# Peptides against a protein of PDB entry 3H8D: the designs that were tried, part 64

Target 1, 122 residues: chain A of PDB entry 3H8D
Amino acid sequence: DMKRQQRFFRIPFIRPADQYKDPQNKKKGWWYAHFDGPWIARQMELHPDKPPILLVAGKDDMEMCELNLEETGLTRKRGAEILPRQFEEIWERCGGIQYLQSAIESRQARPTYATAMLQNLL

## One batch from the design tools (peptide; made by RFdiffusion4, then SolubleMPNN)

Design b2_p14_4_s3 (from b2_p14_4, 9 letters changed)
Fold by OpenDDE base, seed 3:
Structure b2_p14_4_s3 (fold): chain B 122 residues (1-122), chain C 122 residues (1-122), chain A 14 residues (1-14)
Amino acid sequence: as target 1 above (122 residues)
Amino acid sequence: as target 1 above (122 residues)
Amino acid sequence: SDILNEVLANETEA
């Protein structure tokens, strides 16, 4: 019963709308991912001009990464990987616990490490 | 003097702004890439609500993929790879030839298969 | 990079 490795990543992005803009006008967003083994369990996006986006496996599959961890190349990208708490801190501040909880209650969440931990937390 | 393989890819995307919207209100964009061997030579984005974005190696490095082809996992993504002409047709229609030409003239373009072909075309 | 925005963050299921 080998536990899948939990790995977290963060990538900055420039919004498509700002790509043509001068450097000083390019607002940086942040993309976050939690991988439960090879598959994504949670995704999150910090935007400079709109509310954070929270996504959970099962419920938001269509809006999340469909590539497995190795296919993303994130493990090979220097500086992309972050510590668990670096993800969780932002997740919590953005209302992720409530979001995931609601997904479970509505039976939309796929069971992941995240749901298990949430259920242990509550 | 083995020629680097030219490979082309296309990925649909839903704009971040539309992620929360109902399915019928999610406008699909298209991301395109031309890889000259392991490194991207051209990138292109079709947006439903703004002009196409064209990017060329050297000039637009900051806005283009920094991962090599293998790191992207695109070769492992079913339906992602497209034929050369499927890229070129869109590139041409979007003014890509003029864009790349200007990049060469301003000495901003990194020499790639794309620049070589352009120089053969003109 | 943009590929991550399009492929990872905003990619639609094929």
Scores: peptide ipSAE 0.043, ipTM 0.452, DockQ to the pose 0.329; fails the geometry check
Fold by OpenDDE base, seed 5:
Structure b2_p14_4_s3 (fold): chain B 122 residues (1-122), chain C 122 residues (1-122), chain A 14 residues (1-14)
Amino acid sequence: as target 1 above (122 residues)
Amino acid sequence: as target 1 above (122 residues)
Amino acid sequence: SDILNEVLANETEA
C-alpha cells in the first residue's frame, strides 16, 4: 500500500575486529535500512574493507533486521533518519536496482514499495 | 508517475517588516515545498503572526514557486532539504489534507504525487 | 541483523 510511510535510516558501525582499537584505528561501516511502513524493505551495509551487502525483503529476510520499525528505536535516534535519496543514491551505486530486479525475477522478493517503484522505473 | 522523486524543502524567511530589525526582534517564518519530480506539488508558509498558507499545484499555481526544482537551487542549499515527514507533519497540522481534498473535489488540483497519495489514504 | 542489534545494544538514549 503506497500510503505506507517510506522511511530511511543510517547508522554507523565498527567492525568487530576494530572494536577495541583506538578511535583513529576504527574503520566505520554504515548500515542502511529502508522501511516500508513498519517493515523493512531493503537493507544495505557499507563495509570499510569488503564489498557492500545488499539485502531485500523476501529474499534476505534472515539476514535483515527482524524488528519492526518501532521496535528498532531508529525513529527516536537523533541523526539516524536520512532522506530517501541518501539511501537511494548509495543503493544505486551499489547495484541495488539490479539486485532487487533479480530478486523479483526469481520470485524471491516480497512485494514492497521498493519493488513497486522498480517496476515503475523499468 | 510515481517513479518521480519526491523531495521536500524548508527555508526560513524574515517578514518584510522585520528585515531591518536586530536579529533578536526578527520573527522567522518558514517556507516549505514539496517537489514531485521537477515540479512543485505543494507549498506551505508558516508565518509568525498569521495563519499558515497552504498551496497546491493547479489551484494555486500563481502563488507558488514558478521555478522547477533545479532552478531553485534548493538541492544545493545545505540544510534546506527535509524529510518527507517533516513536511507532512506540518502539512497535516495545518489542515493540508482537507485543503488538498477540497482542491481535488473542485477539480482545481493538478494531479501530483500528493493527490495520488491522498486518494490512497481516503 | 547482527549489525543493527550490535549497534542498538551498545547505544544509550539521550
Scores: peptide ipSAE 0.053, ipTM 0.616, DockQ to the pose 0.307; fails the geometry check
Fold by OpenDDE base, seed 4:
Structure b2_p14_4_s3 (fold): chain B 122 residues (1-122), chain C 122 residues (1-122), chain A 14 residues (1-14)
Amino acid sequence: as target 1 above (122 residues)
Amino acid sequence: as target 1 above (122 residues)
Amino acid sequence: SDILNEVLANETEA
């Protein structure tokens, strides 16, 4: 059911090696999530020193958020929720469309709002 | 300074694909952490369908907990903290000694309580 | 997710 609420979140992180450093020496990464209802559909991680990580439900479950939306507390975290386009803009720049498409074609993606939208596009 | 407090934690997780399933159909994984003072030294993940993941500070920073101990809230989570042996027993069974040793030999491990202990052993 | 531990901690403190 695509009537499920689509919600997007972003939180920053500092890599462990930089935890003790002065603020100016802490490289920030960004963790992104798309929830299709209570279930994660896409996850994306922007890192300062390595390539972006793209993850899609079904294919990458073991690398993705293992908590349902309510359990994450993200809805209660001020400033965590972002607009859809704030996720999609980065997703597209990171090659997310092709990544998701490939996962669909290989039959590794679980159907989600995101897979449906892509299938409407293509 | 090896006078830092060594603390160990474990939390369960359910893979996203199983989030909707009945309790009996949710395969549990386990996330383990060793903190050498406020900084993570070792991380270990037991998964139901894939091999255990072993991570050591310096070598695997980008895959490990990016929060300092206080930020994790693990100390405030009831039932999360475990005894050293509860970590070490699993660590050893998973090949952690050899993993850490190899990271030391390749000069990829950051010195921690764990690296010091292993060096005392060998 | 390790990153989410901070969020969970904030909820617990709340």
Scores: peptide ipSAE 0.041, ipTM 0.548, DockQ to the pose 0.105
Fold by OpenDDE base, seed 2:
Structure b2_p14_4_s3 (fold): chain B 122 residues (1-122), chain C 122 residues (1-122), chain A 14 residues (1-14)
Amino acid sequence: as target 1 above (122 residues)
Amino acid sequence: as target 1 above (122 residues)
Amino acid sequence: SDILNEVLANETEA
Protein backbone atom coordinates (compact mmCIF):
# COMPACT_ATOMS: atom_id res chain seq x y z
CA ASP B 1 0.00 0.00 0.00
CA MET B 2 1.66 3.15 -1.24
CA LYS B 3 1.80 6.16 1.00
CA ARG B 4 0.73 9.33 -0.72
CA GLN B 5 2.76 12.48 -0.65
CA GLN B 6 1.10 15.55 0.74
CA ARG B 7 2.12 18.48 -1.40
CA PHE B 8 0.98 22.06 -1.22
CA PHE B 9 1.09 24.76 -3.82
CA ARG B 10 0.33 28.43 -4.15
CA ILE B 11 0.20 30.60 -7.22
CA PRO B 12 -0.90 34.17 -7.64
CA PHE B 13 -3.62 35.22 -10.01
CA ILE B 14 -4.84 38.51 -11.33
CA ARG B 15 -8.53 39.23 -11.42
CA PRO B 16 -10.02 39.10 -14.87
CA ALA B 17 -11.10 42.69 -14.49
CA ASP B 18 -7.52 43.74 -13.86
CA GLN B 19 -5.91 41.81 -16.70
CA TYR B 20 -5.58 44.88 -18.87
CA LYS B 21 -4.73 47.39 -16.18
CA ASP B 22 -1.32 48.76 -15.42
CA PRO B 23 0.76 46.52 -13.17
CA GLN B 24 0.24 48.86 -10.26
CA ASN B 25 -3.50 48.52 -10.58
CA LYS B 26 -3.60 44.73 -10.65
CA LYS B 27 -4.65 43.25 -7.34
CA LYS B 28 -3.35 39.76 -6.84
CA GLY B 29 -5.27 36.86 -5.45
CA TRP B 30 -3.79 33.57 -4.38
CA TRP B 31 -4.74 30.09 -5.44
CA TYR B 32 -3.83 27.33 -3.01
CA ALA B 33 -3.97 23.60 -3.43
CA HIS B 34 -3.37 20.59 -1.27
CA PHE B 35 -2.67 17.44 -3.22
CA ASP B 36 -3.03 14.11 -1.49
CA GLY B 37 -1.05 12.08 -3.92
CA PRO B 38 -2.02 12.91 -7.47
CA TRP B 39 -5.43 14.29 -6.64
CA ILE B 40 -6.45 17.51 -5.01
CA ALA B 41 -7.81 17.25 -1.49
CA ARG B 42 -8.35 20.92 -0.70
CA GLN B 43 -8.38 24.11 -2.65
CA MET B 44 -8.43 27.64 -1.39
CA GLU B 45 -8.63 30.98 -3.10
CA LEU B 46 -7.70 34.26 -1.51
CA HIS B 47 -9.29 37.13 -3.33
CA PRO B 48 -8.38 40.76 -2.92
CA ASP B 49 -11.97 41.97 -2.98
CA LYS B 50 -14.22 39.13 -1.84
CA PRO B 51 -14.32 36.42 0.81
CA PRO B 52 -11.97 33.48 0.56
CA ILE B 53 -13.16 30.40 -1.23
CA LEU B 54 -12.73 27.06 0.48
CA LEU B 55 -13.18 23.83 -1.40
CA VAL B 56 -12.88 20.21 -0.35
CA ALA B 57 -12.78 17.04 -2.38
CA GLY B 58 -16.04 15.18 -2.75
CA LYS B 59 -18.16 18.18 -1.93
CA ASP B 60 -16.76 20.73 -4.33
CA ASP B 61 -15.31 18.63 -7.13
CA MET B 62 -17.00 20.69 -9.81
CA GLU B 63 -15.31 23.85 -8.61
CA MET B 64 -11.90 22.36 -7.89
CA CYS B 65 -8.91 21.65 -10.04
CA GLU B 66 -9.80 18.78 -12.34
CA LEU B 67 -6.22 18.03 -13.32
CA ASN B 68 -4.06 15.59 -11.48
CA LEU B 69 -0.91 17.00 -9.97
CA GLU B 70 1.34 16.06 -12.84
CA GLU B 71 -1.02 17.55 -15.38
CA THR B 72 -1.01 20.90 -13.59
CA GLY B 73 2.69 21.47 -14.06
CA LEU B 74 2.81 22.87 -10.53
CA THR B 75 5.65 20.56 -9.58
CA ARG B 76 7.72 22.12 -12.32
CA LYS B 77 6.81 25.69 -11.51
CA ARG B 78 9.52 27.30 -9.46
CA GLY B 79 8.25 28.80 -6.25
CA ALA B 80 4.81 27.26 -6.48
CA GLU B 81 5.34 24.58 -3.87
CA ILE B 82 4.90 25.71 -0.29
CA LEU B 83 5.29 24.19 3.12
CA PRO B 84 2.29 22.49 4.67
CA ARG B 85 2.09 25.12 7.37
CA GLN B 86 1.99 27.87 4.78
CA PHE B 87 -1.19 26.32 3.51
CA GLU B 88 -2.64 25.32 6.87
CA GLU B 89 -2.14 28.71 8.45
CA ILE B 90 -4.28 30.33 5.80
CA TRP B 91 -6.72 27.43 5.76
CA GLU B 92 -7.28 27.76 9.49
CA ARG B 93 -7.59 31.51 9.28
CA CYS B 94 -10.23 31.17 6.60
CA GLY B 95 -12.30 28.71 8.60
CA GLY B 96 -11.15 25.63 6.77
CA ILE B 97 -11.40 23.34 9.76
CA GLN B 98 -15.07 24.09 10.20
CA TYR B 99 -15.70 23.87 6.49
CA LEU B 100 -14.14 20.46 6.17
CA GLN B 101 -15.77 19.27 9.37
CA SER B 102 -19.18 20.21 8.04
CA ALA B 103 -18.47 18.40 4.81
CA ILE B 104 -17.53 15.28 6.76
CA GLU B 105 -20.59 15.45 8.96
CA SER B 106 -22.87 15.89 5.97
CA ARG B 107 -21.19 12.93 4.28
CA GLN B 108 -20.13 15.09 1.37
CA ALA B 109 -16.38 14.93 1.85
CA ARG B 110 -14.35 12.38 -0.02
CA PRO B 111 -11.87 10.69 2.30
CA THR B 112 -8.47 12.31 2.02
CA TYR B 113 -5.45 12.89 4.15
CA ALA B 114 -7.13 16.09 5.25
CA THR B 115 -10.28 14.37 6.44
CA ALA B 116 -8.22 11.78 8.26
CA MET B 117 -6.14 14.40 10.02
CA LEU B 118 -9.19 16.36 11.05
CA GLN B 119 -10.89 13.30 12.44
CA ASN B 120 -7.79 12.54 14.47
CA LEU B 121 -7.71 16.08 15.74
CA LEU B 122 -11.34 16.05 17.02
CA ASP C 1 -4.47 4.93 12.48
CA MET C 2 -2.83 8.32 12.41
CA LYS C 3 -0.90 9.38 9.37
CA ARG C 4 2.49 10.82 10.17
CA GLN C 5 3.69 14.12 8.86
CA GLN C 6 6.85 14.11 6.81
CA ARG C 7 8.87 17.15 7.76
CA PHE C 8 12.30 18.18 6.61
CA PHE C 9 14.78 20.52 8.19
CA ARG C 10 18.13 22.05 7.44
CA ILE C 11 20.42 24.04 9.66
CA PRO C 12 23.95 25.23 9.12
CA PHE C 13 26.83 24.34 11.35
CA ILE C 14 30.36 25.57 11.68
CA ARG C 15 33.21 23.13 11.95
CA PRO C 16 34.68 22.86 15.41
CA ALA C 17 38.03 23.92 14.05
CA ASP C 18 36.50 27.10 12.70
CA GLN C 19 34.57 28.08 15.80
CA TYR C 20 37.12 30.66 16.82
CA LYS C 21 38.03 31.94 13.38
CA ASP C 22 36.86 35.14 11.84
CA PRO C 23 33.47 34.89 10.18
CA GLN C 24 35.05 34.95 6.76
CA ASN C 25 37.13 31.93 7.63
CA LYS C 26 34.30 29.78 8.92
CA LYS C 27 33.20 27.20 6.41
CA LYS C 28 29.62 26.15 6.90
CA GLY C 29 28.31 22.67 6.74
CA TRP C 30 24.67 21.72 6.60
CA TRP C 31 22.73 19.38 8.80
CA TYR C 32 19.61 17.86 7.26
CA ALA C 33 16.90 15.82 8.86
CA HIS C 34 13.82 14.00 7.70
CA PHE C 35 11.31 13.37 10.43
CA ASP C 36 8.65 10.75 9.89
CA GLY C 37 6.28 11.87 12.56
CA PRO C 38 8.13 12.60 15.77
CA TRP C 39 11.15 10.47 14.99
CA ILE C 40 13.99 10.99 12.59
CA ALA C 41 14.00 8.75 9.54
CA ARG C 42 17.02 10.12 7.71
CA GLN C 43 19.85 12.43 8.55
CA MET C 44 22.40 13.96 6.24
CA GLU C 45 25.39 16.15 6.83
CA LEU C 46 27.10 18.21 4.16
CA HIS C 47 30.61 19.09 5.15
CA PRO C 48 32.81 21.65 3.48
CA ASP C 49 35.93 19.52 3.64
CA LYS C 50 34.89 15.88 3.78
CA PRO C 51 32.40 13.53 2.15
CA PRO C 52 28.73 13.85 3.02
CA ILE C 53 27.39 11.76 5.85
CA LEU C 54 24.24 9.75 5.23
CA LEU C 55 22.35 8.17 8.08
CA VAL C 56 19.18 6.10 8.19
CA ALA C 57 17.02 5.02 11.09
CA GLY C 58 17.64 1.56 12.44
CA LYS C 59 21.11 1.32 10.99
CA ASP C 60 22.65 4.51 12.27
CA ASP C 61 20.63 5.29 15.38
CA MET C 62 23.72 5.89 17.48
CA GLU C 63 24.93 8.60 15.15
CA MET C 64 21.58 10.23 14.49
CA CYS C 65 19.58 12.80 16.34
CA GLU C 66 18.29 11.19 19.51
CA LEU C 67 15.70 13.87 20.20
CA ASN C 68 12.18 13.66 18.95
CA LEU C 69 11.07 16.45 16.68
CA GLU C 70 9.46 18.53 19.38
CA GLU C 71 12.51 18.26 21.60
CA THR C 72 14.77 19.58 18.87
CA GLY C 73 13.04 22.92 18.65
CA LEU C 74 13.43 22.77 14.87
CA THR C 75 9.75 23.43 14.34
CA ARG C 76 10.18 26.70 16.18
CA LYS C 77 13.36 27.73 14.40
CA ARG C 78 12.57 30.12 11.62
CA GLY C 79 13.95 29.05 8.29
CA ALA C 80 14.87 25.57 9.42
CA GLU C 81 12.03 23.75 7.74
CA ILE C 82 12.56 22.98 4.08
CA LEU C 83 10.56 21.43 1.30
CA PRO C 84 10.82 17.70 0.78
CA ARG C 85 12.50 18.22 -2.57
CA GLN C 86 15.13 20.43 -0.99
CA PHE C 87 16.09 17.46 1.11
CA GLU C 88 15.63 14.80 -1.55
CA GLU C 89 17.67 16.60 -4.17
CA ILE C 90 20.69 16.60 -1.90
CA TRP C 91 19.94 13.11 -0.64
CA GLU C 92 19.90 11.76 -4.17
CA ARG C 93 23.03 13.66 -5.12
CA CYS C 94 24.84 12.18 -2.14
CA GLY C 95 23.84 8.63 -2.98
CA GLY C 96 21.08 8.36 -0.44
CA ILE C 97 18.94 6.03 -2.50
CA GLN C 98 21.68 3.45 -2.67
CA TYR C 99 22.55 3.93 0.97
CA LEU C 100 19.00 3.35 2.14
CA GLN C 101 18.53 0.49 -0.28
CA SER C 102 21.58 -1.26 1.11
CA ALA C 103 20.29 -0.76 4.63
CA ILE C 104 16.97 -2.32 3.65
CA GLU C 105 18.59 -5.26 1.92
CA SER C 106 20.84 -5.91 4.90
CA ARG C 107 17.82 -5.75 7.19
CA GLN C 108 19.35 -2.89 9.12
CA ALA C 109 16.85 -0.18 8.24
CA ARG C 110 13.96 0.54 10.53
CA PRO C 111 10.75 0.86 8.56
CA THR C 112 9.97 4.49 7.89
CA TYR C 113 8.19 6.55 5.30
CA ALA C 114 11.51 6.68 3.48
CA THR C 115 11.89 2.93 3.31
CA ALA C 116 8.32 2.56 2.14
CA MET C 117 8.77 5.12 -0.60
CA LEU C 118 11.96 3.53 -1.79
CA GLN C 119 10.40 0.11 -1.91
CA ASN C 120 7.57 1.50 -3.98
CA LEU C 121 10.04 3.16 -6.30
CA LEU C 122 12.03 -0.06 -7.01
CA SER A 1 -9.91 25.29 -12.16
CA ASP A 2 -10.56 28.53 -13.93
CA ILE A 3 -7.93 30.32 -11.90
CA LEU A 4 -5.27 27.74 -12.53
CA ASN A 5 -6.06 27.61 -16.20
CA GLU A 6 -5.92 31.36 -16.43
CA VAL A 7 -2.60 31.58 -14.65
CA LEU A 8 -1.06 28.77 -16.63
CA ALA A 9 -2.35 30.16 -19.90
CA ASN A 10 -0.86 33.54 -19.15
CA GLU A 11 2.48 31.98 -18.41
CA THR A 12 2.53 30.08 -21.67
CA GLU A 13 1.83 33.25 -23.57
CA ALA A 14 4.63 35.12 -21.89
Scores: peptide ipSAE 0.047, ipTM 0.590, DockQ to the pose 0.264

Design b2_p14_4_s4 (from b2_p14_4, 8 letters changed)
Fold by OpenDDE base, seed 5:
Structure b2_p14_4_s4 (fold): chain B 122 residues (1-122), chain C 122 residues (1-122), chain A 14 residues (1-14)
Amino acid sequence: as target 1 above (122 residues)
Amino acid sequence: as target 1 above (122 residues)
Amino acid sequence: SNILQEKLENETEE
């Protein structure tokens, strides 16, 4: 269980409405993922014009990445992989602890490394 | 304007929760896109366990494909391109006409081939 | 989530 490799990734995205604009006017968003082994545990999206989106496995499956880690190609994309803390800093700032806690308490969260670590913290 | 090439695409997706299941137990969704030239005009998602999602340019930019047509690689993906009617049949069935009409009336829709055609129909 | 983006990354990294 806790032997699974925890890997974190981040990629940018640009809104369609900004796609044709000059680089300085292309507001950038960020897509984050936490993989607990081959399976996604958490997904997070930073947007230029709307609140962050937080997603946790079990609760938000229909909105999250449907590909396993190898299928994503993220492990092969230069600059995509980030350190755990680079994910967690943003996650915490966006209220991710409370979001995941609520998902656990409502029995919506699928057990992951993230749920286990949170339960150790609390 | 109306000289832009209208191209339509469809790709499947599988929910994360079904990813490890046997093929017969992997409930398939479908992702559809309409490109008006290089820019997306409409996006549509069929899901196994929830209602269809309809998205129109201007209104739903933050939820739609942020890549232009060439960036998507869809034109190079075998079996991805579909006929206009293959898109429109599903769009109509899902209430897409009303959805787009509402977006036009609320001044949320970006003018596209789709908005122009609807205004010709009404 | 952007389903297309996820699939495109798969294709581009092959």
Scores: peptide ipSAE 0.027, ipTM 0.549, DockQ to the pose 0.095
Fold by OpenDDE base, seed 3:
Structure b2_p14_4_s4 (fold): chain B 122 residues (1-122), chain C 122 residues (1-122), chain A 14 residues (1-14)
Amino acid sequence: as target 1 above (122 residues)
Amino acid sequence: as target 1 above (122 residues)
Amino acid sequence: SNILQEKLENETEE
């Protein structure tokens, strides 16, 4: 009966094209995830050279992490877990509210904690 | 005259970038394979920090395991073999049905047990 | 990517 725990993570990533370059030539992006209990609800990718990628459960399942939270090892990665606001601030800047809203309106979004919060706000 | 045996496997992998980190800092992905007899029919890769990779025979041969089943040693690796449903559940979550369907429609897919099953479903 | 090949190579080197 307890609400699922909302957990947020951030890790740096290197573009595939930069994988074999010298460290100084690797541009870092940032990978963000919101887990609603064991399953991902939102994903976000910040890139140094292209627009941010926003992904929401239901609509973007094929492009999101499909591992459950435990399988990712994120909970065991030092410094990966972040506060909710550290995720939401970036999400908002990237237009995440509008993106999720559109996914709800088009009936593409799977119900998650994120959809519920947005629907309470509207 | 017997149908080729369908065998499924799963093994963990560590991202190249994490290979030399301490064990606690290594994020595990999961590599899945469906073999239709001796040859791979589908491959799937789950990652902690990027979208799942779905691959189907014919379309994605260059990105899939090129070894026959015996050459892989998977049948001899303890704990690697999984039940069909353990593969299919993840495949479905990742949009594998749609991916394979599109490959069939574009005439990129090689006929496999997987293509036959999908065509029976539709 | 060929994750299986990478794993096999790593195991062989150990």
Scores: peptide ipSAE 0.022, ipTM 0.356, DockQ to the pose 0.153
Fold by OpenDDE base, seed 4:
Structure b2_p14_4_s4 (fold): chain B 122 residues (1-122), chain C 122 residues (1-122), chain A 14 residues (1-14)
Amino acid sequence: as target 1 above (122 residues)
Amino acid sequence: as target 1 above (122 residues)
Amino acid sequence: SNILQEKLENETEE
């Protein structure tokens, strides 16, 4: 059902090795999620010292958030929800379009709002 | 400080693709953590459909839990804490000894209770 | 990646 609400979230993470450092010395990463209704469709992780991680539903299920949207509490976490473009801009920069395209072509991607939008784009 | 309390935890996860299935059709994975005091020393993930993931502090910081023990709430989660041997048995079966050994030899492992114990074992 | 991050953070917020 493509009438499902598309919601995007971002939360920071800090490397365990930096937790005890002064705030200015804590290199922050960012965890991003796109939920198509209650189910995660895409996940993305920006790291300070390694390449970004891109994940798509169906292909990467076992590396992605296992909780449905309500279970995450993200909707109730102040500042976690972001605008669609705040996710998409990063997704595009990280090569997400090509990543999802390949997952669709290989029949690894689960049909989601993201796959539908990409099929419209290409 | 090797006088720090060694605590072990295990929590289940279910693949997003299986969340909507009947309980009997949800393949469960397991997330394991070893905390050396407040800091994670080792992490391990058992998956139903892919190889286990082994992680050690220093080497794999950016794939491991970024929260200190108190921040995780694991100490307050019923049934999450496990006995040391419940962790170690799985760790050994998954090749954790060799994994940590290699991390030590490559100077990638942060000194922890786990590294000290391995140095005593070898 | 750590797929349990949100689970742990959710517990922290409770």
Scores: peptide ipSAE 0.028, ipTM 0.567, DockQ to the pose 0.086
Fold by OpenDDE base, seed 2:
Structure b2_p14_4_s4 (fold): chain B 122 residues (1-122), chain C 122 residues (1-122), chain A 14 residues (1-14)
Amino acid sequence: as target 1 above (122 residues)
Amino acid sequence: as target 1 above (122 residues)
Amino acid sequence: SNILQEKLENETEE
């Protein structure tokens, strides 16, 4: 049901290798998620020293957040929720449209709000 | 089409009567809007000295913003866009659910994302 | 990567 609430989140992360370094040497990354209702539709990771990671439901389930939205606690974390455009702007810049399109064409993408939006655009 | 983007906005306003007063005597109100795609679905106004105003599409068209979203310039106004919850929290506190429900029951509400969400809840 | 899970675990351990 496309009436499901679309919610977007961003949280910072420090690389495992940097966890025990001085604060100045901890390079910050960013973890992004798009939830289509209770379930994740897209995930995105910005890293300070490697290419962005893009993940889409159906194709990348094993690499994506396995928790439903409520289980994550993101809805209760102050400052975690972001506007749709704050997600989409980064998603687009990272080639997310092409990534999702390819997943659809290869029949790997699970239908989500994200796939529906893309298929309306094309 | 329920795939339309749901966008929410808030801007401050000063009462007409206070426009020419000293800043300290200008009481601030807040104008809120929910756009279901290009068209307004709900409008809400918080006032410092009178009850909130709630307006829903179909019923209150004459009192609501008549501009489509693009015409408003809200999408280009920094800080105007808010999270859905920032709108809904106030809407709920102001009795918006009951207001919209009554508009549906009286057959005055135009079908929108807002009406659909409510009808899923009931 | 399990960034969220790692963060949640770290917060739980603190």
Scores: peptide ipSAE 0.028, ipTM 0.519, DockQ to the pose 0.183

Design b2_p14_5_s1 (from b2_p14_5, 7 letters changed)
Fold by OpenDDE base, seed 3:
Structure b2_p14_5_s1 (fold): chain B 122 residues (1-122), chain C 122 residues (1-122), chain A 14 residues (1-14)
Amino acid sequence: as target 1 above (122 residues)
Amino acid sequence: as target 1 above (122 residues)
Amino acid sequence: KISLQEYLENETEE
């Protein structure tokens, strides 16, 4: 459904082990989300010390944010919302196209705006 | 075409008459653009002392930016790109839905992502 | 799994 609003968000996180350390000793990660209307379509996590985590709806539901967009409060968090390209650029660099493609081919991906766009691209 | 990237931009302008005045005496306007892929789909201008200007592709081509997105340099201008909602919120407040709807009904609007989204909404 | 709330809490600790 084309009229569903595509919205992208990014928030930082600090590793639990670093939470109470001095700021200079806290290594920052980044949590990214793509919401296709009210529901998450893609999630991505950048870590300072391990490989990126890529997650797609249908396949990785149990590992993804279970809150709908309104429940997250992200739309009300200043600085959380990012441009589509700010998400896509990182997604592409992390191999997200191949990841989602494989999920589509294995019939694990739930149809979303992301799957539709990829299927238009390939 | 769903795979065309929708990108939104905003830049300030100063009225020509105020250009060489002291900063406090310069009344700022805002130029907004929606690009559907390489081509502008909607343009909007907020003025400090006159009604907003709304422009849609097909109808208002002669009054709109004639440069393609790459030619504008907007993608390379720091702070120019804005979130879709930052454009749409102003567009809606200025009566853009009705303006585009009328352009569609009169067959003056060129089909764009904007016309498609409106036709999905109504 | 780290919840969104945990991410937000970790952010606010900065």
Scores: peptide ipSAE 0.068, ipTM 0.617, DockQ to the pose 0.498
Fold by OpenDDE base, seed 4:
Structure b2_p14_5_s1 (fold): chain B 122 residues (1-122), chain C 122 residues (1-122), chain A 14 residues (1-14)
Amino acid sequence: as target 1 above (122 residues)
Amino acid sequence: as target 1 above (122 residues)
Amino acid sequence: KISLQEYLENETEE
């Protein structure tokens, strides 16, 4: 249902080895999620020392957040929710359009708001 | 190469929700790693509110530390390195022998010092 | 490292 609320979240993560270092020595990663209603549609991970990870529902379910939106508590976490563009800008820069397109064409992607929007764009 | 140095590490982690609570309200977990030379062989996570997690190279690469030993900085982190028995005692208590054995038998485990030692034991 | 899934689950359990 394309009428579902599209919500986006971002939370930082720090490697265990960096957790107790001085701030200048911490390498912060970023975890992003796009929820199409209660269900995750896309996930993205930025790392300080490896390529970004892009994940789409259907194809990458085993590597994605298993909790529905309410179960995550993200809606209750201050500063976690971000604007759509704050997600999409990074997604696009990381090759998310091509990644999702490939998942659609290979019949691996589960239909979501994201797949619908991409199919509208192309 | 079984002549590689076997090194073991342990670092605490605290859940994000507990990070800024008073010490008495923090629930601490423990992250363990066994490195067979520069490459991780086993990983283990103790949590305050869920079962231990056991991971072995080959089978669980996607869930394990992706950095080689030097990249982690663990060797430079005070108090991180532990004695072999400090790892093995917990590993055994958590069912690590059975876990690794199953990974070997299913051909999921990458050969490591740990697999060699287990195959020597059984 | 700790998985991000574990991170979220632990947060939820608070």
Scores: peptide ipSAE 0.054, ipTM 0.459, DockQ to the pose 0.097
Fold by OpenDDE base, seed 5:
Structure b2_p14_5_s1 (fold): chain B 122 residues (1-122), chain C 122 residues (1-122), chain A 14 residues (1-14)
Amino acid sequence: as target 1 above (122 residues)
Amino acid sequence: as target 1 above (122 residues)
Amino acid sequence: KISLQEYLENETEE
């Protein structure tokens, strides 16, 4: 639905193993989310030492944020919200286009703004 | 068209009369733009000493940015791009909803993402 | 990896 606002967020995370290390030894990852209205459409996790994790609604629901946008508090967290392109640039680099496409083709992806945009692009 | 990226920008401007004054006497205004793909859909100017200027494509073409997005260099200007809500919040405060609605009703507004969204909202 | 919820909880503690 074109009525829904597309909002993107990024927050850093520290690896569990580094949680209690000195700051210089805490390698940060990055958690990204795309919300299509109140519900998550895409999630992405950049890790300092392993391949990125890409997640799309429908296919990866159990691995994605279970909260609606308001419940997350992300909209109230300073510095969390990012520009669409800041998400998309990383998404593209991580093979997100192919990942979402595969989820669509396998009929695993839930229809979202992201699926619609990809279908319009291809 | 849902294929077009919606991008928003803000840059400060100095009043012509203040151009050569000392920095402390230069009151800044703010220039806002909403680009629906390559073409401007909405423009907004906040002035330090006069009412805001609201402009919508079709109606106000002669008063709006005549360059396509790439020609502006805004995408390459650090700090110029803003979140959609950063534009919309000001747009709403300035009566942009009513302004665009009036332009639609008078058949002066060019169809854009903004006109479509407003029609979906109302 | 840390879930959003875990991250938010940790941030609240700081």
Scores: peptide ipSAE 0.049, ipTM 0.611, DockQ to the pose 0.232
Fold by OpenDDE base, seed 1:
Structure b2_p14_5_s1 (fold): chain B 122 residues (1-122), chain C 122 residues (1-122), chain A 14 residues (1-14)
Amino acid sequence: as target 1 above (122 residues)
Amino acid sequence: as target 1 above (122 residues)
Amino acid sequence: KISLQEYLENETEE
């Protein structure tokens, strides 16, 4: 059902190796998630010194958040929720369109709002 | 098409009577809009000393924003775009569900994402 | 790499 609520979230993370360093020496990463209703559709991770990680439902389930939206508590975390464009802008820049397209064509992607939107775009 | 992008906006306004007063004497109102794709679906106005105004597409076209989304420039105005829940929370509190429901039942409401979501809720 | 659970656990430990 394409009427499902689409919600996007972003939280920062500090690398384990930097956890106990002085603030100026901590490198911050960013964790992004797109939920299509209660279930995650896309996940994205920005690292200070590694390539971005892109993950899509169906293909990358084992590497993605396993909690449903309510279980995450993200909806209750102040400042965690972001606008769709704040997710999509980074997703596009990181090659997310190509990544999702490849997952669809290989029949690895589970149908989501994200797959449907891509089909409308291409 | 229920795949249309849903976008929500909020901007403040000062009453004409307070326009030239000192800042502490200016009463701020709030203008809200829900766009279903390029077209407005719902509009809402919060006034300092008047009841809220609720407007829905089809019924209230003459009182609503006449510009399509791109014409408004809202997508380019920093801080104007808000999360869906930031709109819906106020909409609900102002009696928007009942207002839209009545417009649907009287066959005044134009079909929008908002009308479809209400049908799923009731 | 880092799960939401790991992030939340680290935050609660602070």
Scores: peptide ipSAE 0.055, ipTM 0.602, DockQ to the pose 0.232

